# Ledger of designs, part 261: peptides against a protein of PDB entry 7AE7

Target 1, 321 residues: chain A of PDB entry 7AE7
Amino acid sequence: KVYKDLREFLEVLEQEGQLIRVKEEVNPEPDIAAAGRAAANLGKNQPAVFFEKIKGYKYSVVTNVHGSWQNHALMLGLDKNTSTKDQFYELNRRWDKFPVPPNVVKREAAPCKENVIDKDINLFEILPLYRINEQDGGFYISKASVVTADPEYPDDFNKLNVGTYRIQVKDRDRVGIQALAMHDIAVQLEKAEAENKPLPIAITIGNNPLVTFMASTPVGYNQNEYEFVGALQDGVPMDIVKSDLYDHLYVPAGSEVVLEGHIIPRVRTVEGPFGEFPGSYSGARLQCEVKIDRITHRTNPIFENLYLGIPWTEIDYLMAL

## One batch from the design tools (peptide; made by RFdiffusion4, then SolubleMPNN)

Design b2_p27_2_s2 (from b2_p27_2, 12 letters changed)
Fold by OpenDDE base, seed 3:
Structure b2_p27_2_s2 (fold): chain B 321 residues (1-321), chain A 27 residues (1-27)
Amino acid sequence: as target 1 above (321 residues)
Amino acid sequence: SAEEEELKKKVEEQRKKIEKLLEESKV
């Protein structure tokens, strides 16, 4: 089975008993994080948790989408009871199908383009933001697939990077991004900053689960994560669409939310702290700042965010390769 | 260090800022 978007995957998770739907209104803090921790304590078959109603917000949150081996099997379109060994075998078999080029769809065919915000941008109107950990320095977007390109080779699709980075909300239209030297985005940013130019960026939220998986999986600088998604779909291309602001940036056609903007050159502002693991906090640092210039989103967008729980985090499953 | 104390201060200022933005932006 292949999924076009997060919604198709969530439907399958629910059908397979791997999603808990919370229908009652919850407080964003502490209830979302508390419910996540409770779900993690259910053992090895940790479900996703979908919050339909959040006090003070219009839209829903889903957490722990990748939080179990059952969810990982379903992501690959396998039986949920497929052994970890067989999942790895199948993953490796499909990996050898790289590259599988994506389909570029028309703007009118892309669900992520259903709604547009190009003025008076307010992230809090679109994303039901909450503190994941009690000691967090603010609100984080932790499962975004961030799209950037090489400023020297903007038309080289093989250098298009889709990565997962720690993103802190800084203002209604600004986020901090942690671009570490080991990340492809840092190479691209260095090139832009050398010329004192903005780096174009698209921050995509609520994707096909294989996009999120590949964005969390290190690949070569000259390898496109979308072409691996097609490989992991057993040779079925994924659908991408051109960003609204940039001809050279492509986003998943089915993204729930797309934040389009730029990294401000040579600007560093305080970011953090964030609890990446229980009892472990990445300290505060000066990090890059993104200006959000445009938002596109699906009607009633789902905010997919990271679950952090004991003993296994969702990160452990995303990085287990 | 003085740098660590300045960083802590900036973190706290940012926290207060974003909490205010949350309250102002709640639907």
Scores: peptide ipSAE 0.249, ipTM 0.785, DockQ to the pose 0.890
Fold by OpenDDE base, seed 4:
Structure b2_p27_2_s2 (fold): chain B 321 residues (1-321), chain A 27 residues (1-27)
Amino acid sequence: as target 1 above (321 residues)
Amino acid sequence: SAEEEELKKKVEEQRKKIEKLLEESKV
């Protein structure tokens, strides 16, 4: 099975008993995090948790999408009971199919383009934002696939980067992004900042689960994550679409939400803490700031966000490769 | 350090700002 978007994957998770649907209205805090912890306590086959109704918000949240080996097997289109060994074997077999170039679809064919917001941008109207941890310095977007390019080689598709970064909401139309020196985005930003230019960015939320997986998997600077997604789909290309603001940025055609904007050059603002203990600020740093200039989204967009719980985090499954 | 205290202050200012935005932006 290949998935075009998050919705097709969530349907399969639900059919396979790997998704809990919460139909009653919940409070964003603490109920989302509490329900995630409760789901984690159900054993090793931790389901995704889908919240249909969130008090004070219009749209839904899903968490823990990658939160088990069963979900990982299903992501690969395998039986949910496929052993970790066999999953690893199949992953490696498919990895050798790289590169599998994506299909570029027309704007009219891309579900992520169903709705557009280009004025009076307010992230709180689109995303049901909540604190994951009580000690968090704010609201985080933690499972976004962030698209950037090399500003010296904008037309080199092999230098297009799709990465996962910690993103803190700063304003209605501003987010902080943690760009560490080891990330490809930091190399690209350094080039832009040398000329005091903005770095174009597309922050994509609620993707095909293999996009989220590859965005969390380190690859070479001259390797495109979308070409690995096609490899992991056993040679079936994924669908991408051109961003609205930038000719050189491509986003997953099926993204639930796309935040298009730019990293403001040579500006640093406080980011964090995230997941810190009470009274600790060790995780707080001066980080980059993104201005959001345009949003495109599916009708009734699903906010996919990271589950952080004990004993196993969703990150453990995304990085266990 | 003085730098850590200044960073802590900025974190608290940002927290207050975003909490206000949440109250103003809730549907």
Scores: peptide ipSAE 0.241, ipTM 0.776, DockQ to the pose 0.846
Fold by OpenDDE base, seed 2:
Structure b2_p27_2_s2 (fold): chain B 321 residues (1-321), chain A 27 residues (1-27)
Amino acid sequence: as target 1 above (321 residues)
Amino acid sequence: SAEEEELKKKVEEQRKKIEKLLEESKV
């Protein structure tokens, strides 16, 4: 099976008993993190947790979407009881189908374009933001697929990068992003900053699970993650759509929320701390800052965010394959 | 270090800022 978006995947997770729906209103803190930890204690078959109602917010949160081998098997369209070995063999078999070019859909056909916010941007109105860890320096967006291009080769689709980065909310319309020197985004940012130019960016939230998987999987600088998504879909192209602000940036057509903006050149602001691992905090650092200039979103957008639990984090499953 | 103290101050300022924004933005 191939999934067009997060919603189709969540439906399958629910059908397969791999999603818990919390219908009662929860407090963003501490209830989301606490419920996630409780779900992690259910053993190896950790379900996704979908929070329908969050106090003080309009929209829902889902966590732990990739948080088990069963969820990973289902992501591949396999039986949920498929062994990790067989999942690995299937991944490798599909990997050899690279590249599978994405299908570029019209704006009118893209669910991520259902609603637009181009003025008075406030991230808190769109995302049910919460601290994942009590000691976090702020609210994090931890499962975004971040789209950037090479500013020297903006029309080279092979250099279009879709990556996962640590993102801290800084203001109503600003986020900090951790661009490590080893990541493709850092190379692209360096080129932009050399000319004192903004780096165009699209931060996409709530995607097809294979997009999130590939955004978390290291690939070559000249390899497009969307073409791997098509390969992992066993040769079925994924649907992408042009960003609203940039002709050279393409986002998943089914994204729940798309934050379009730019990395401000040569600006560094305090970011962190963040509890990347239970009981371990990364120090605060000066990191680059993104100005959000436009938001597009699905009606009733679902905020997919990372689960950090014990003994296994969702990251462990995203990086294990 | 002075740099660490400045960074801690900036972190605390950022926390207060974002908490205020949250309270102002709650529905």
Scores: peptide ipSAE 0.241, ipTM 0.787, DockQ to the pose 0.853
Fold by OpenDDE base, seed 1:
Structure b2_p27_2_s2 (fold): chain B 321 residues (1-321), chain A 27 residues (1-27)
Amino acid sequence: as target 1 above (321 residues)
Amino acid sequence: SAEEEELKKKVEEQRKKIEKLLEESKV
């Protein structure tokens, strides 16, 4: 089975008993994190947790989408009881199908384009933001697939990078992004900053689960993550659409929310702390800042965010592959 | 260090800023 978007995957998770739906209104803090921890305590088959109603917000949150081997099997379109060994064999078999070029769909065919916000941008109106950990320096967007390109080779599709980065909300229309030197985005940013130019960026939230997976999987600088998604779909191309602001940036057609903007050149602002692992916080540092210039989103967008808890974090599943 | 204290101060200022922003921006 192949998924076009997060919603098709959540439907399968629910059908397979791998999603808990919380229908009662919850407080964003501490209830989202607390309910995630409670779900993790249900055993090895940790379900996704879908919160339909968040107090003080219009839209829903889902967490722990990748938080189990069953969910990982389902992501690959396998039986949920497929052994970890067989999942790895199948993953490796499909990996050899790279590259599988994506389909570029028209703007009118892309669900992520259903709604547009191009003025008076306020992230709090679109995303039910909450602190994941009590000690976090603010609100984090932790499962975004961030799209950037090489500013020297903007038309080279093989240099289009889709990565996962720690993103802290800084203002209504600003986020901090943790671009480490080992990340492809850091190479691209260095080139932009050398010329004192903004780096175009699209921060995509709530994707096809294989996009989120590949954005968390290191690949070569000249390899496109979307072409691996097609490989992992056993040769079925994924659907992408051109960003609204930039001709050279493509986003998943089915994204729940797309934040389009730019990294401000040569600006560094305080970011952190964030609890990446239970009992471990990455310290505060000066980090890059993104200005959000445009938002596109699906009607009733789902905010997919990371679950962090004991005994296994969702990161452990995303990085263990 | 002085740098660590300045960073800690900036973190606290950012916390206060974002908490105020949440209060003003929450639906």
Scores: peptide ipSAE 0.261, ipTM 0.799, DockQ to the pose 0.837

Design b2_p27_2_s3 (from b2_p27_2, 13 letters changed)
Fold by OpenDDE base, seed 1:
Structure b2_p27_2_s3 (fold): chain B 321 residues (1-321), chain A 27 residues (1-27)
Amino acid sequence: as target 1 above (321 residues)
Amino acid sequence: SALDELLAELVKEQREKIEKLLEESRV
C-alpha cells in the first residue's frame, strides 16, 4: 500500500489498532507528553496517539506516528507483524529503485493549498504548540520536512534538500532552526549568507510517512529525498507541488501545513534547550532564524509532532532504518 | 563562561516572550 498523505496513513494505523484516539479535551501541557509516555508503556504495540481536542487550540495533534516496528511495517505497506529483518530486506530492495522522480501536481490538485494565510501570520492559530519536555526552552516543531535548495543551482532538482531539523517557535511568524555544519541546509545557507541573501525555505508538517522517514535519513547532497520516497513506495512516484513563494521549492502535495519563508541572513538568535533524549538536553545556542511569510494548510490541519519517551523514542525508530 | 551566562539570560528572555505570546495567541 502507498499513502498519499498523513491522513491515509493514520486511517490505516487506526484500522490496524496502531492508533489511540483521545477524544476528550486535553491540556497541551502536560497531557500530550504524559499520554505519549503512557502509550509507549503499552509494550510492543506502541501506537500513534491522536489528540482531537486541545485546550486553547482549534486543531489536532498526532504523535508517535513512527514510534514502533509495527508502524514502520505499515509505512512500508507491509503486514504490521512483518519482522524487522524482513522490513530491512524490503527497504533495501526498494532502495535500489532510486531514483523514482515525483509527480509535480498543479496547485489546485494539492491538498496543502486548501487554505492560505499571507497576512497576520500566527503559528499558534495553526499549530497546537506545546512543550515536548518540561525543561524545553520553548515550543518545538520536531517532525517537519524542511525544503531548501542550493542558491547557486536553484534549478538543479538533485540539490533540492528535504531534511529534518530542530525548529523552535520564536514568535508568531518566526522560528529558530538548528542548521548544523553536517546538514545539507548548512551548506546552502553558507552560500546564501556569503552574498548576504535570504535562503528560501518551506517547512512542511504532517506528511506522507515515507517523506518524514526520508527527511530523517541522510542522503547525498546531489540526491533528492523525494526520489527515494518513490523508490520506497516500490516505484510509485510521490506527489509534490510547487511552493507558492518560490518556483524552485517543491513541497509534498498532501502536507497538513506548509510554512513558507526565508532564513534571515547573518542573524543568530537563541535556540534551545531541547530534550532530544530522556534526561539529556542539547544546550542553548545561537542559531538561524526563519521568517514565515506565507502559510498554506489543509482544512483542519493535523499537527504531527515527535514523541520523546522511555524506553524507545520515535527518533530511535526513524534512525534505525 | 560569559557565553553560558549570556545564553542563559537569552533563554530566560525568550521563555518569557514566548509564554506571553502563547497567552495572547491561544484560542
Scores: peptide ipSAE 0.303, ipTM 0.826, DockQ to the pose 0.788
Fold by OpenDDE base, seed 5:
Structure b2_p27_2_s3 (fold): chain B 321 residues (1-321), chain A 27 residues (1-27)
Amino acid sequence: as target 1 above (321 residues)
Amino acid sequence: SALDELLAELVKEQREKIEKLLEESRV
């Protein structure tokens, strides 16, 4: 099975008994994290947790989407009881299908374009933000697929980067992003900053689960993550759409939320701390800052965010493949 | 270190800012 978006995947997770739906209104803190931990305690078959109602917010949260081997099997369109060994075998088999070029769809055919916010941007109106860990320095967007291009080769589709980065909310229309030197985004940012230019960016939230997986999987600088998504879909192309602000940036057509903006050149602001592991907090550092200039989103957007629980975090599953 | 102290202050200021934004933005 191939999924067009997060919603189709969540439907399958629910049908397969791999999603818990919380229908009662929850407090963002501590209830989201507490319910996630409670779900993790259900053993090896850790379900996704879907929160329909969050106090003080309009929209829903889903977490732990990739948080089990069953969910990973279903992501690959396999039986949920497929062994880890067989999942790896199938993943490797499909990997050899690279490249599978994506379909570029028209703007009117892309669900991520249903709604537009281009003034008075407030991230808190679109995303039900909460602290993942009690000691976090703020609110994190931890499962975004971030799209950037090479400023020297903006039209080279092979240099279009889709990566996962730690993103802290800094203001209504600003986020901090951790662009480490080992990431492809850092190469692109260095080129932009050398000329004191902004780096165009699209931060995409709530994607096809294979997009999120590939954004978390290291690939070569001249390899496009969308072409791997098509390979992992067993040769079925994924759908992408041109960003609204930038002709050279393409986003998943089915994204729940797209934050379009730019990394401000040569600006560094405090980011952190963040609890990447239970009882382990990253220190605060000066990191890049993104100005959000435009938001597009699906009607009733779902905020997909990372689950951090004991003993295994969702990140452990994303990195284990 | 002086850097650690500065970062701690900046973290505190950022926390205060984001809490205020949260209070103002909750529906």
Scores: peptide ipSAE 0.317, ipTM 0.837, DockQ to the pose 0.785
Fold by OpenDDE base, seed 4:
Structure b2_p27_2_s3 (fold): chain B 321 residues (1-321), chain A 27 residues (1-27)
Amino acid sequence: as target 1 above (321 residues)
Amino acid sequence: SALDELLAELVKEQREKIEKLLEESRV
């Protein structure tokens, strides 16, 4: 099975008994993190947790989407009981199909374009933000697939980067992003900042689970993550759509939320701390800041966010293959 | 270090700012 979006995947997770739906209103803190920990304590078959109602917010949250080997098998369109060995074999078999170019769909065909906000942007109205860990320096967006391009080669689709980066909410229309030197985004940002130019960016939230997986998987600088998604879909192209602000940036057609904007050149603001693992925090640092200029989103957007817990985190599953 | 102290203050200011924004932005 191939999934067009997060919603199709969540439906399968629910059908397979790999999703818990919380229908009662919860407090963002501590209930989201507490329920995630409770789900993790159920053992090796950790379900996703879907919160329908969050006090003080209009929209829903889902966590732990990639949080088990069963969910990983289902992501690949396999039986949920497929062994880790067989999942790895199938992943490698499909990897050799690279490249599988994506389909570029029209704006009118892209669910991520159902609603537009270009004035009075407020992230808190769109995303049910909460602290993942009690000691976090703020609210994090931890499972976003971030789209950037090489500013010297903006039309080179092979240099289009889709990566996962730690993102802290800084204002109604601003986020901090952790762009480390080892990330492809850092190379692109360096080129933009050398000329004191903004770096165009699209931060995409709530994607096809293979997009999220590939955004967390290191690939070559001249390899496009969307072409790997098509390979991992066993040769079925994924659907992408042009961003509204930039002709050279493409986003997943099915994204729940797309934050379009730019990295402000040569500006650094405090980011962190964040609990990458329970009881282990990365220190605060000065990091780059993104101005959000436009939001597109699906009607009733689902905020997909990372679960961090003991003994096994969702990151461990995303990085284990 | 002086940098660590500065970062700690900036983290505090950022936290206070975001908490205020959350209160103002709740639906």
Scores: peptide ipSAE 0.301, ipTM 0.827, DockQ to the pose 0.818
Fold by OpenDDE base, seed 2:
Structure b2_p27_2_s3 (fold): chain B 321 residues (1-321), chain A 27 residues (1-27)
Amino acid sequence: as target 1 above (321 residues)
Amino acid sequence: SALDELLAELVKEQREKIEKLLEESRV
């Protein structure tokens, strides 16, 4: 099976007994993180946890979407009991289909364009933000697929980067982003900052699970993650749509939320700390800041966020491949 | 270090700012 969006995947997870739906209103803190920890304790078959109602927010949260080998098998459209070995075999077989170019759909056909916010931007109205860890310096968006391009070659689709980065909410319309020197985004940012120019960015939340997977998988600087998504869909192209602000940035057509904006050149603000692992905090650092200029979102957007817990984090599954 | 102290202060200020924004933005 191929998934167009997060919602189709969540439906399959629920059908396969790999999603817990919490229908009762929860507090953002500590209930979301606590429920994630509880789900991790259910053993090897850790389900996704979908929170329908969150106190003080309009929209829902889902966590632990990639949090098990069963969920990975289902992501690949395989039987949930497919062995890790057979999953790897199938991944490798499909990898040989690269590149599979995405379909560019019309704006009217893209669910991520159902709603637009271009004034009075407030991230707290769109995302049910919560602290994952008690000592976190703020609210994190930890499972976004971030789209950037090479500012010297903006029309080179092979240099379009879709990556996962640590993002801290800094204001109603501002986020901090951790762009490490080893990341492709850091190369692109360096080029923009050399000219004192903003770097265009689209931060996409709640995607087709293979988009999230590929955004977390290192690829070559001249390789487009969307073309790998098509390969991992066994040769079925994924659907992308042009961003509203930038002609050269394309986002998944099915994204729940798209934050369009720019990295402010040569500005660094405090970011962190963040508990990447239980009992382990990254220090606070001066990091890049993104101005959000436009939001597009699906009606009743689902905030997909990372689960962090013992013994296995969702990161371990996203990076294990 | 002086940098660590500055960062700790900035983190505190950022937390206070975000908590205020959250209170103002909750529905």
Scores: peptide ipSAE 0.260, ipTM 0.800, DockQ to the pose 0.855

